# Ledger of designs, part 38: peptides against a protein of PDB entry 3JWR

Target 1, 323 residues: chain A of PDB entry 3JWR
Amino acid sequence: TRELQSLAAAVVPSAQTLKITDFSFSDFELSDLETALCTIRMFTDLNLVQNFQMKHEVLCRWILSVKKNYRKNVAYHNWRHAFNTAQCMFAALKAGKIQNKLTDLEILALLIAALSHDLDHRGVNNSYIQRSEHPLAQLYCHSIMEHHHFDQCLMILNSPGNQILSGLSIEEYKTTLKIIKQAILATDLALYIKRRGEFFELIRKNQFNLEDPHQKELFLAMLMTACDLSAITKPWPIQQRIAELVATEFFDQGDRERKELNIEPTDLMNREKKNKIPSMQVGFIDAICLQLYEALTHVSEDCFPLLDGCRKNRQKWQALAEQ
Target 2, 298 residues: chain A of PDB entry 3JWR as posed
Amino acid sequence: TRELQSLAAAVVPSAQTLKITDFSFSDFELSDLETALCTIRMFTDLNLVQNFQMKHEVLCRWILSVKKNYRKNVAYHNWRHAFNTAQCMFAALKAGKIQNKLTDLEILALLIAALSHDLDHRGVNNSYIQRSEHPLAQLYCHSIMEHHHFDQCLMILNSPGNQILSGLSIEEYKTTLKIIKQAILATDLALYIKRRGEFFELIRKNQFNLEDPHQKELFLAMLMTACDLSAITKPWPIQQRIAELVATEFWEQGDQVGFIDFVCTQLYEALTHVSEDCFPLLDGCRKNRQKWQALAEQ

## One batch from the design tools (peptide)

Design b1_p15_1_s4 (made by RFdiffusion4, then SolubleMPNN; from b1_p15_1, 9 letters changed)
Fold by OpenDDE base, seed 1:
Structure b1_p15_1_s4 (fold): chain B 323 residues (1-323), chain A 15 residues (1-15)
Amino acid sequence: as target 1 above (323 residues)
Amino acid sequence: SELLQQGAEIARLLI
């Protein structure tokens, strides 16, 4: 395709030029091509291209295939969300110095998972899929969409000309796919809620050890969630804009719930309750986000900008809730 | 806590 030719021939700017190592990064000013270039840079600077002998054209095709399999008519859960999740992962690995704590296969899997974790997202949550009696709800009982996202990820990875994992041994390939699956499934916040207590307790007791395979898996899940939720950590103007995208998507679901399912939406998805957004954001930060970024900062102090950003945005949302 | 329940509900809604 013309897009592939343009991407494959383009000079990939440095991570410094692209600012993709910054936790404060914003994609708002970037074209789709530039987001793809950033993605190439992430793979390159994490040594994934070299270590796993990725062909440049294959990587370019894969990135474009992933991007193509996000829906354009979804306000938040689109390519830009996946890209920002991957960018936060990259920043956490580089600036947050988590790279040195992980294997190359784990890094490879996390980056692929971050980019793929919401593939073919429909702008509705698992509850809507279940209540609408969608065929996917018959296939999967829990983490319905996350299973679908993984299936889409696997489909793309196995598609002709998209096989970025072809340089791996059979064992490396199996390991990578296992980690990708676990990482994508970990983006189900219901799973996060179930597992986070174990992680926080390990941190609190100073018993956290990344050499333990179970604790490693747990950490990768928490890191995925931290990157997936990273919009809450961004500078206030960016945070506010992303919150508007999230609200738009949720209100669209709420409108569909009224029209298609004849149900009253929850406050978060109720367009008539827009005035509750600031207080809901404070509640979300307190209940979900703060402890995660605190724990992550305990694993690596260089991740503090995520925690600091989250705290600052809590203050901003609280100030709006008091108006 | 009510906040934890709300947060868990929000969490279920974000995905």
Scores: peptide ipSAE 0.114, ipTM 0.821, DockQ to the pose 0.523
Fold by OpenDDE base, seed 5:
Structure b1_p15_1_s4 (fold): chain B 323 residues (1-323), chain A 15 residues (1-15)
Amino acid sequence: as target 1 above (323 residues)
Amino acid sequence: SELLQQGAEIARLLI
């Protein structure tokens, strides 16, 4: 395609020029081409292209295929969300110095998973999919969308000309796919809630050890969630704009719940309760986000900007909730 | 707590 030719021929700017190592990164000013260039730089600077012998054209095609399989009519869970998740992963690996704690296969899997974790997202949550009796709800009982996202990821990876993993041995390929699946499934916040207590206790007791395979898997899951939620850590103007996109998508679901399911939406998805957003954001930060970024910062102190950003945004939301 | 339930609901809503 013309898009592929343009991407494959383009000079890829440095990570410094693209600012993709910054936790404060914003994609708002970037074109789709620039987001793809950023993605190439992430793979290159993590040594994934070299270590796994990726062909440049194949990587370009794969990135464009991933981008194409996000819906344009979804307010938040689109290519830009996946791209920002991957950028946060890259920043956590580089600036947060987590790269030194992981294998190349784990890094490869996490980056692919971050980019792929919401593929073909429909702008509705698992509860809506289940309540609407969607065909996907017949295939999967739990983490319905995350299973679908992984299926889409696998489909793309196996598509002609998109096989970025062709340089891997059979064992490396199997390992990578296993980690990708686990990482995508870990983005189900219901699973996060179930598992986070174990992670926090290990940190609190100073018993956390990445050499333990189970604790490694747990850490990768927590890291995926930390990157997926990283919008809450961004500088206030960026965070506020992303919160509006999230609210838009939730209100769209709430409107569909009223129309299609004849139910009153929850406050978070109720357009009429927009005035509760600040207090709900404070609740979200306290219940879900703060402890995660505290624990992540304990694993790597260089991840502190995520925690600091989350704390600052909590204060901003609290100030709005008091008005 | 109501906050944890709301957080869990938000968690269910983000996914």
Scores: peptide ipSAE 0.112, ipTM 0.817, DockQ to the pose 0.520
Fold by OpenDDE base, seed 3:
Structure b1_p15_1_s4 (fold): chain B 323 residues (1-323), chain A 15 residues (1-15)
Amino acid sequence: as target 1 above (323 residues)
Amino acid sequence: SELLQQGAEIARLLI
């Protein structure tokens, strides 16, 4: 395609030029081509292209295939969300110095998972899928969408000309797919809520050890969630704009819940309750986000900008909730 | 608190 030719022939700017090591990064001004160039730079600077012998054209095709399999008519859970999740992962690995704590296979899996974790998202949550009796709800009992996202990820990885993992041994390939699956499934916030207590307790007791395979798996899950939720850490103008995209998608679901399911949506998905957004954001930060970024900062102090951003946005949302 | 309940609800909705 013309898009593939343009991407494959383009000079890829440095991570410094692209600002993809910054926790304050915004994609709002970037074209689709520039987001793909940023993605190539992430793979290159994490040594994934060299270490796993990726062909440049195959990587370019894979990136474009992943981007193509996000829906354009979904307000938030689109390519830009996946790209921002991957950028936060890259920043956490580089600027947050987490790269030195992980294997190359773990880093490879996390980056693929971050880009792929919401593939073919439909702009509705697992609860809607269950209540609408969607065919996917018959295939999976829990984390319905996350299983679907992984299936889409696997389909793309196995598609002709998209096989970025072809340089791996059979054992490395199996290990990578296992980690990708676990990382995508970890983006189910229900699973996060279930598992986070163990992580926080290990940190609190100074018993956290990345050499323990179970604790490593737990950390990778928490890191995925931290990147997936990273919009809450962004500078206030960026945070506010992303919150509007999230609200738009949730209100679209609420409108469908009224029309298709004949139910009153919850306040978060109720367009008539837009005035509750600031207080709901404070509640979300307190219940879900703060402890996660605190714990992540204890693993690596260089991740502090995520915690600081979250705290600053809490103050901004609180001030709006008091008006 | 009502805020924590709303936060947990948001978490369920982002799921």
Scores: peptide ipSAE 0.112, ipTM 0.821, DockQ to the pose 0.670
Fold by OpenDDE base, seed 2:
Structure b1_p15_1_s4 (fold): chain B 323 residues (1-323), chain A 15 residues (1-15)
Amino acid sequence: as target 1 above (323 residues)
Amino acid sequence: SELLQQGAEIARLLI
């Protein structure tokens, strides 16, 4: 395609020029092409292209395939969300110095997972999928969408000309796919809620050890969630705009719940309760986000900007809730 | 804790 030719021929700017190492990064001003260039730079600077002998054209095609398999009519869970998740992963690995704590296969898997974790998202949550009796709800009992996202990820990875993992041994390939699956499934916040207590307790007790395979898996899951939620850490103008996208998608679901399911949506999904957004954001930060970024900062102090951003945004939302 | 229950509810809504 012309798009592929343009991407493959383009000069890829440095990570410094693209500012993709910054936790404060925003994609708002970037074209789709520039987001793809950023993604190439992430793979390159993490040594993934070199270490796994990725062909440039194949990587370009894969990126474009991933981007294409996000829906354009979904307000938040689109390519830009996946891209921002991957950028946060890159920043956490580089600026947050987590790269030095992980294997190349783990890094490869995490970056692929971050980009792929919401593939073909429909702008509705698992509860809606279940209640609407969607065919996907018959295939999977739990983490319905996350299983679907992984299936989409696997489909793309196996598609002709998109096989970015072709340079891996059979064992490396199997390991990578296992980690990708675990990482995508970990983005189910219901699973995060179930597992985070173990992580926080290990940190609190100073018993956290990345050399333990179980703790490594747990950490990768927490890191995926931290990147997935990273919008909450962004500078206030960015945070506020992303919160509007989330609200739009949630209100669209609520409207569908009324129309298609004949139910009253919850406050978070209810367009008529927009005035509750600030207080709900404070609640979300306190219940879900703060402890995660605190724990992550304990693993690597260089991740502090995520925690600091989250705290600053909490204050901003609290001030709005008091108005 | 009430916070964990609220978080679980929020999590169910966000997913």
Scores: peptide ipSAE 0.104, ipTM 0.816, DockQ to the pose 0.475

Design b1_p15_2 (made by RFdiffusion4)
Fold by OpenDDE base, seed 1:
Structure b1_p15_2 (fold): chain B 323 residues (1-323), chain A 15 residues (1-15)
Amino acid sequence: as target 1 above (323 residues)
Amino acid sequence: TAMLDGYELMYEMMN
């Protein structure tokens, strides 16, 4: 395609030029081509291209295929969200110095998972999928969308000309897919809530050990969530804009719940409750985000910008909630 | 019992 030709022929700027090591990164000004270039740079600078012998054209095609399999009519859960999740992962690995704590396969899996974790997202949550009796709800009992996202990820990875994992051994391939699946499934916040207590307790007791395979898996899940939610850590103008996208998508779901399911939406999904957004954001930060970024910062102090950003945005949302 | 998804759980935790 013309897009593939353009991407494959383009000079890939440095991570410094692209600012993709910055926790404060914004994609708002970037074209689709530039987001793809950033993605290539992430793979390159994490040594994934070299270590796993990725062909440039195959990587380019894969990136474009991943991007293509996000819906353009979804306000938040689109390619830009996946891209920002991956960028935060990259920043956490590089600037946050987590790269040195992980294997190359784990890094590979996390980056693929971050880019793929919301593939074919419909702009509705698992509850909506269940209540609408969607065919996907018959396939999966829990984490319906996350299972679908993984299925889409696997489909793309196995598609002709998209096989970025072809340089892996059979065992490496199996390991990578396992980690990808676990990482994508970990983006179900219901699973995060179930598992986070174990992680926080290990940190609190100073018993956290990445050499333990179970704790490693737990950490990868927490890291995925930290990157998935990283919009909450961004500089205030970026945070506000992303919060508006999230609200738009949630309100669109609420409108569909009324129209299609004859259900009164929750306050989170209710367009008429938009004035509660600031207080809901404070609640979200307190209930979900703060402890996660505190724990992550304990694992690596260089991740502090995420925690600091989250704290700053809490203050901003609190100030709005008081108005 | 239908497991509440992450967003519903978030809502419950916020209220």
Scores: peptide ipSAE 0.040, ipTM 0.752, DockQ to the pose 0.205
Fold by OpenDDE base, seed 5:
Structure b1_p15_2 (fold): chain B 323 residues (1-323), chain A 15 residues (1-15)
Amino acid sequence: as target 1 above (323 residues)
Amino acid sequence: TAMLDGYELMYEMMN
């Protein structure tokens, strides 16, 4: 395609030029081509292209395929969300110095997972999929959409001309797919809530050890969640704009719940409860986000900008909730 | 018991 030719021939700017190492990064000013260039830079600077012998054209095609399999009519869970998740992962690995704590296969898997974790998202949550009796709800009982996202990820990875993993051994390939699956499934917040207590307790007791395979898996799950939720850490103008996109998508779901399911939506999904957004954001930060970024900062102090951003945004949302 | 998804769970935790 013309898009592939343009991407494959383009000079890829440095990570410094693209600012993709910054926790404060925003994609709002970037074209789709620039987001793809950023993605190439992430793979390159993490040594993934070299270490796994990726062909440049194949990587370009894969990136474009991933981007194409996000829906354009979804307000938040689109390519830009996946791209921002991957950028946060890159920043956490580089600026947050987590790269030094992980294997190349784990890094490869996390980056692929971050880009792929919401593939073909429909702008509705698992509860809606279940209550609407969607065919996907018959395939999976839990983490319905996350299983679908992984299936889409696997489909793309196996598509002709998209095999970025062709340089891996059979064992490396199996390991990578396992980690990708676990990482995508970990983006189900229900799973996060179930598992986070173990992570926080290990940190609190100073018993956290990345050399333990179970604790490594747990950490990768927590890191995925931290990147997936990283919008809450962004500078306030960016945070507000993203919160509006999230609210738009949730309210669109609530409107569909009224129309299609004949139910009253929860306050989170209820357009008529827009005035509760600030207080709900404070509640979200307190219930879900703060402890995670605190724990992540204990693993690597260089991740502090995520925690600091979250704290600053809590203050901003609290001030709005008091008006 | 019906398992709540992440977003519904967030709502429940905030109330």
Scores: peptide ipSAE 0.041, ipTM 0.757, DockQ to the pose 0.199
Fold by OpenDDE base, seed 2:
Structure b1_p15_2 (fold): chain B 323 residues (1-323), chain A 15 residues (1-15)
Amino acid sequence: as target 1 above (323 residues)
Amino acid sequence: TAMLDGYELMYEMMN
């Protein structure tokens, strides 16, 4: 395609030029081409291209395939969300110095997972999929969409000309796919809530050890969630804009719940209750986000900007909630 | 999915 030719021939700017090591990064001003260039730079600077012998054209095609398999009519869970998740992962690995704590296969898997974790997202949650009796709900009992996202990820990775993992040994390939699957499934917040207590307790007791395979798996899950939720850490103008996108998607679901399921939506998904957004954001930060970024910062102090951003946005949302 | 499910879960936990 012309898009592939343009991408493959383009000069890839440095990570410094692209600012992709910044936790404050915004994609708002970037074209789709620029987001793809950023993605190439992430793979390159993490040594993934070299270490796993990725062909440039194959990587370019894979990136474009991933981007293509996000829906354009979904307000939040689109390519830009996946891209921002991956950028946060990159920043956490580089600026947050988490790269030094992980294997190359883990890094490879996390980056692929971050980019792929919401593939073919429909702008509705697992509850909606289940209640609507969607065919996907017949295939999976829990984490319905996350299983679907992984299936889409696997489909793309195995598609002709998209096989970025072809340079791996059979064992490396199997390991990578296992980690990708676990990482994508970990983006189900229900699983996060279920598992986070173990992580926080290990941190609290100073018993956290990444050399333990179980704790490593747990950490990768927590890191995926931290990147997936990283919009909450962004500078306030960016946070506000992203919150509007999230609200739009939630309200669209609520409208569908009324129309298709004949149910009254929850406050979160009810456009008539948009005035509750600030207080709900405070609640979200307190219930879900703060402890995660605190724990992550304990693992690597260089991740502090995520925690600081989250705290600052909590203050901003609280101020709005008090009006 | 995380934010959507998280808000639902949060709402269930907080209400």
Scores: peptide ipSAE 0.044, ipTM 0.772, DockQ to the pose 0.684; fails the geometry check
Fold by OpenDDE base, seed 4:
Structure b1_p15_2 (fold): chain B 323 residues (1-323), chain A 15 residues (1-15)
Amino acid sequence: as target 1 above (323 residues)
Amino acid sequence: TAMLDGYELMYEMMN
């Protein structure tokens, strides 16, 4: 395609020029082409292109395929969200120095998972999918959308000309897919809530050990969640704008719940309760985000900007909640 | 999904 030709022929700027190592990164000013260039740079600077012998054209095609399989009519869970999740992963790996704690296969899997974790998202949560008796709800009982996202990821990876994993051995391929699946499934916050206590307790007791396979898996899950929620850590102007996108998507779901399911939406998804957003954001930060970024910072102190950003945004939301 | 599910989980915890 013309888009592929343009991307494949383009000079890929440095990570420094693209600012993709910054935890404060924003994609708002970037074109779709620039987001694809950033993604190429992430793969290159993580040594994934070299170590796994990726062909440039195949990588370009894969990126464009992933981008194409996000819906444009979804306010938040779109390509830009996936791209920002991957950028946060890249920043955590590089600037946060987590790269030094992981294998190349784990890094490969995490980056693919971050980009793929919301593929074909429909702008509605698992509860809506289940209550609407959608065909996907017949295939999966729990983490319905996350299973679908993984299926889409696998479909793309196996599509002709998109096989970025073709340089892997059979065992490396199996390992990578296992980690991708686990990482995508870990973005279900229900699973995060279920598992986070074990992670926090290991950190609290100073018993956390990445050489333990179970603890490694747990860490990768927590890291995925930390990147997925990373909008809450962004500089306040960016945070506000992303919160508006999230609210838009939630209100769209609430409107659909009223219209299609004949139910009263929760406060979170109720357009009429927009005035509760600041207090809900404070609650979200306290209940979900703070402990995660604290624990991540204990694993790697260089991830502190995520925690600091989260704390700063809590203060901003609290100030709005008091007005 | 994470933000949506987290907010729903918050709502389930608040109810």
Scores: peptide ipSAE 0.043, ipTM 0.767, DockQ to the pose 0.667; fails the geometry check

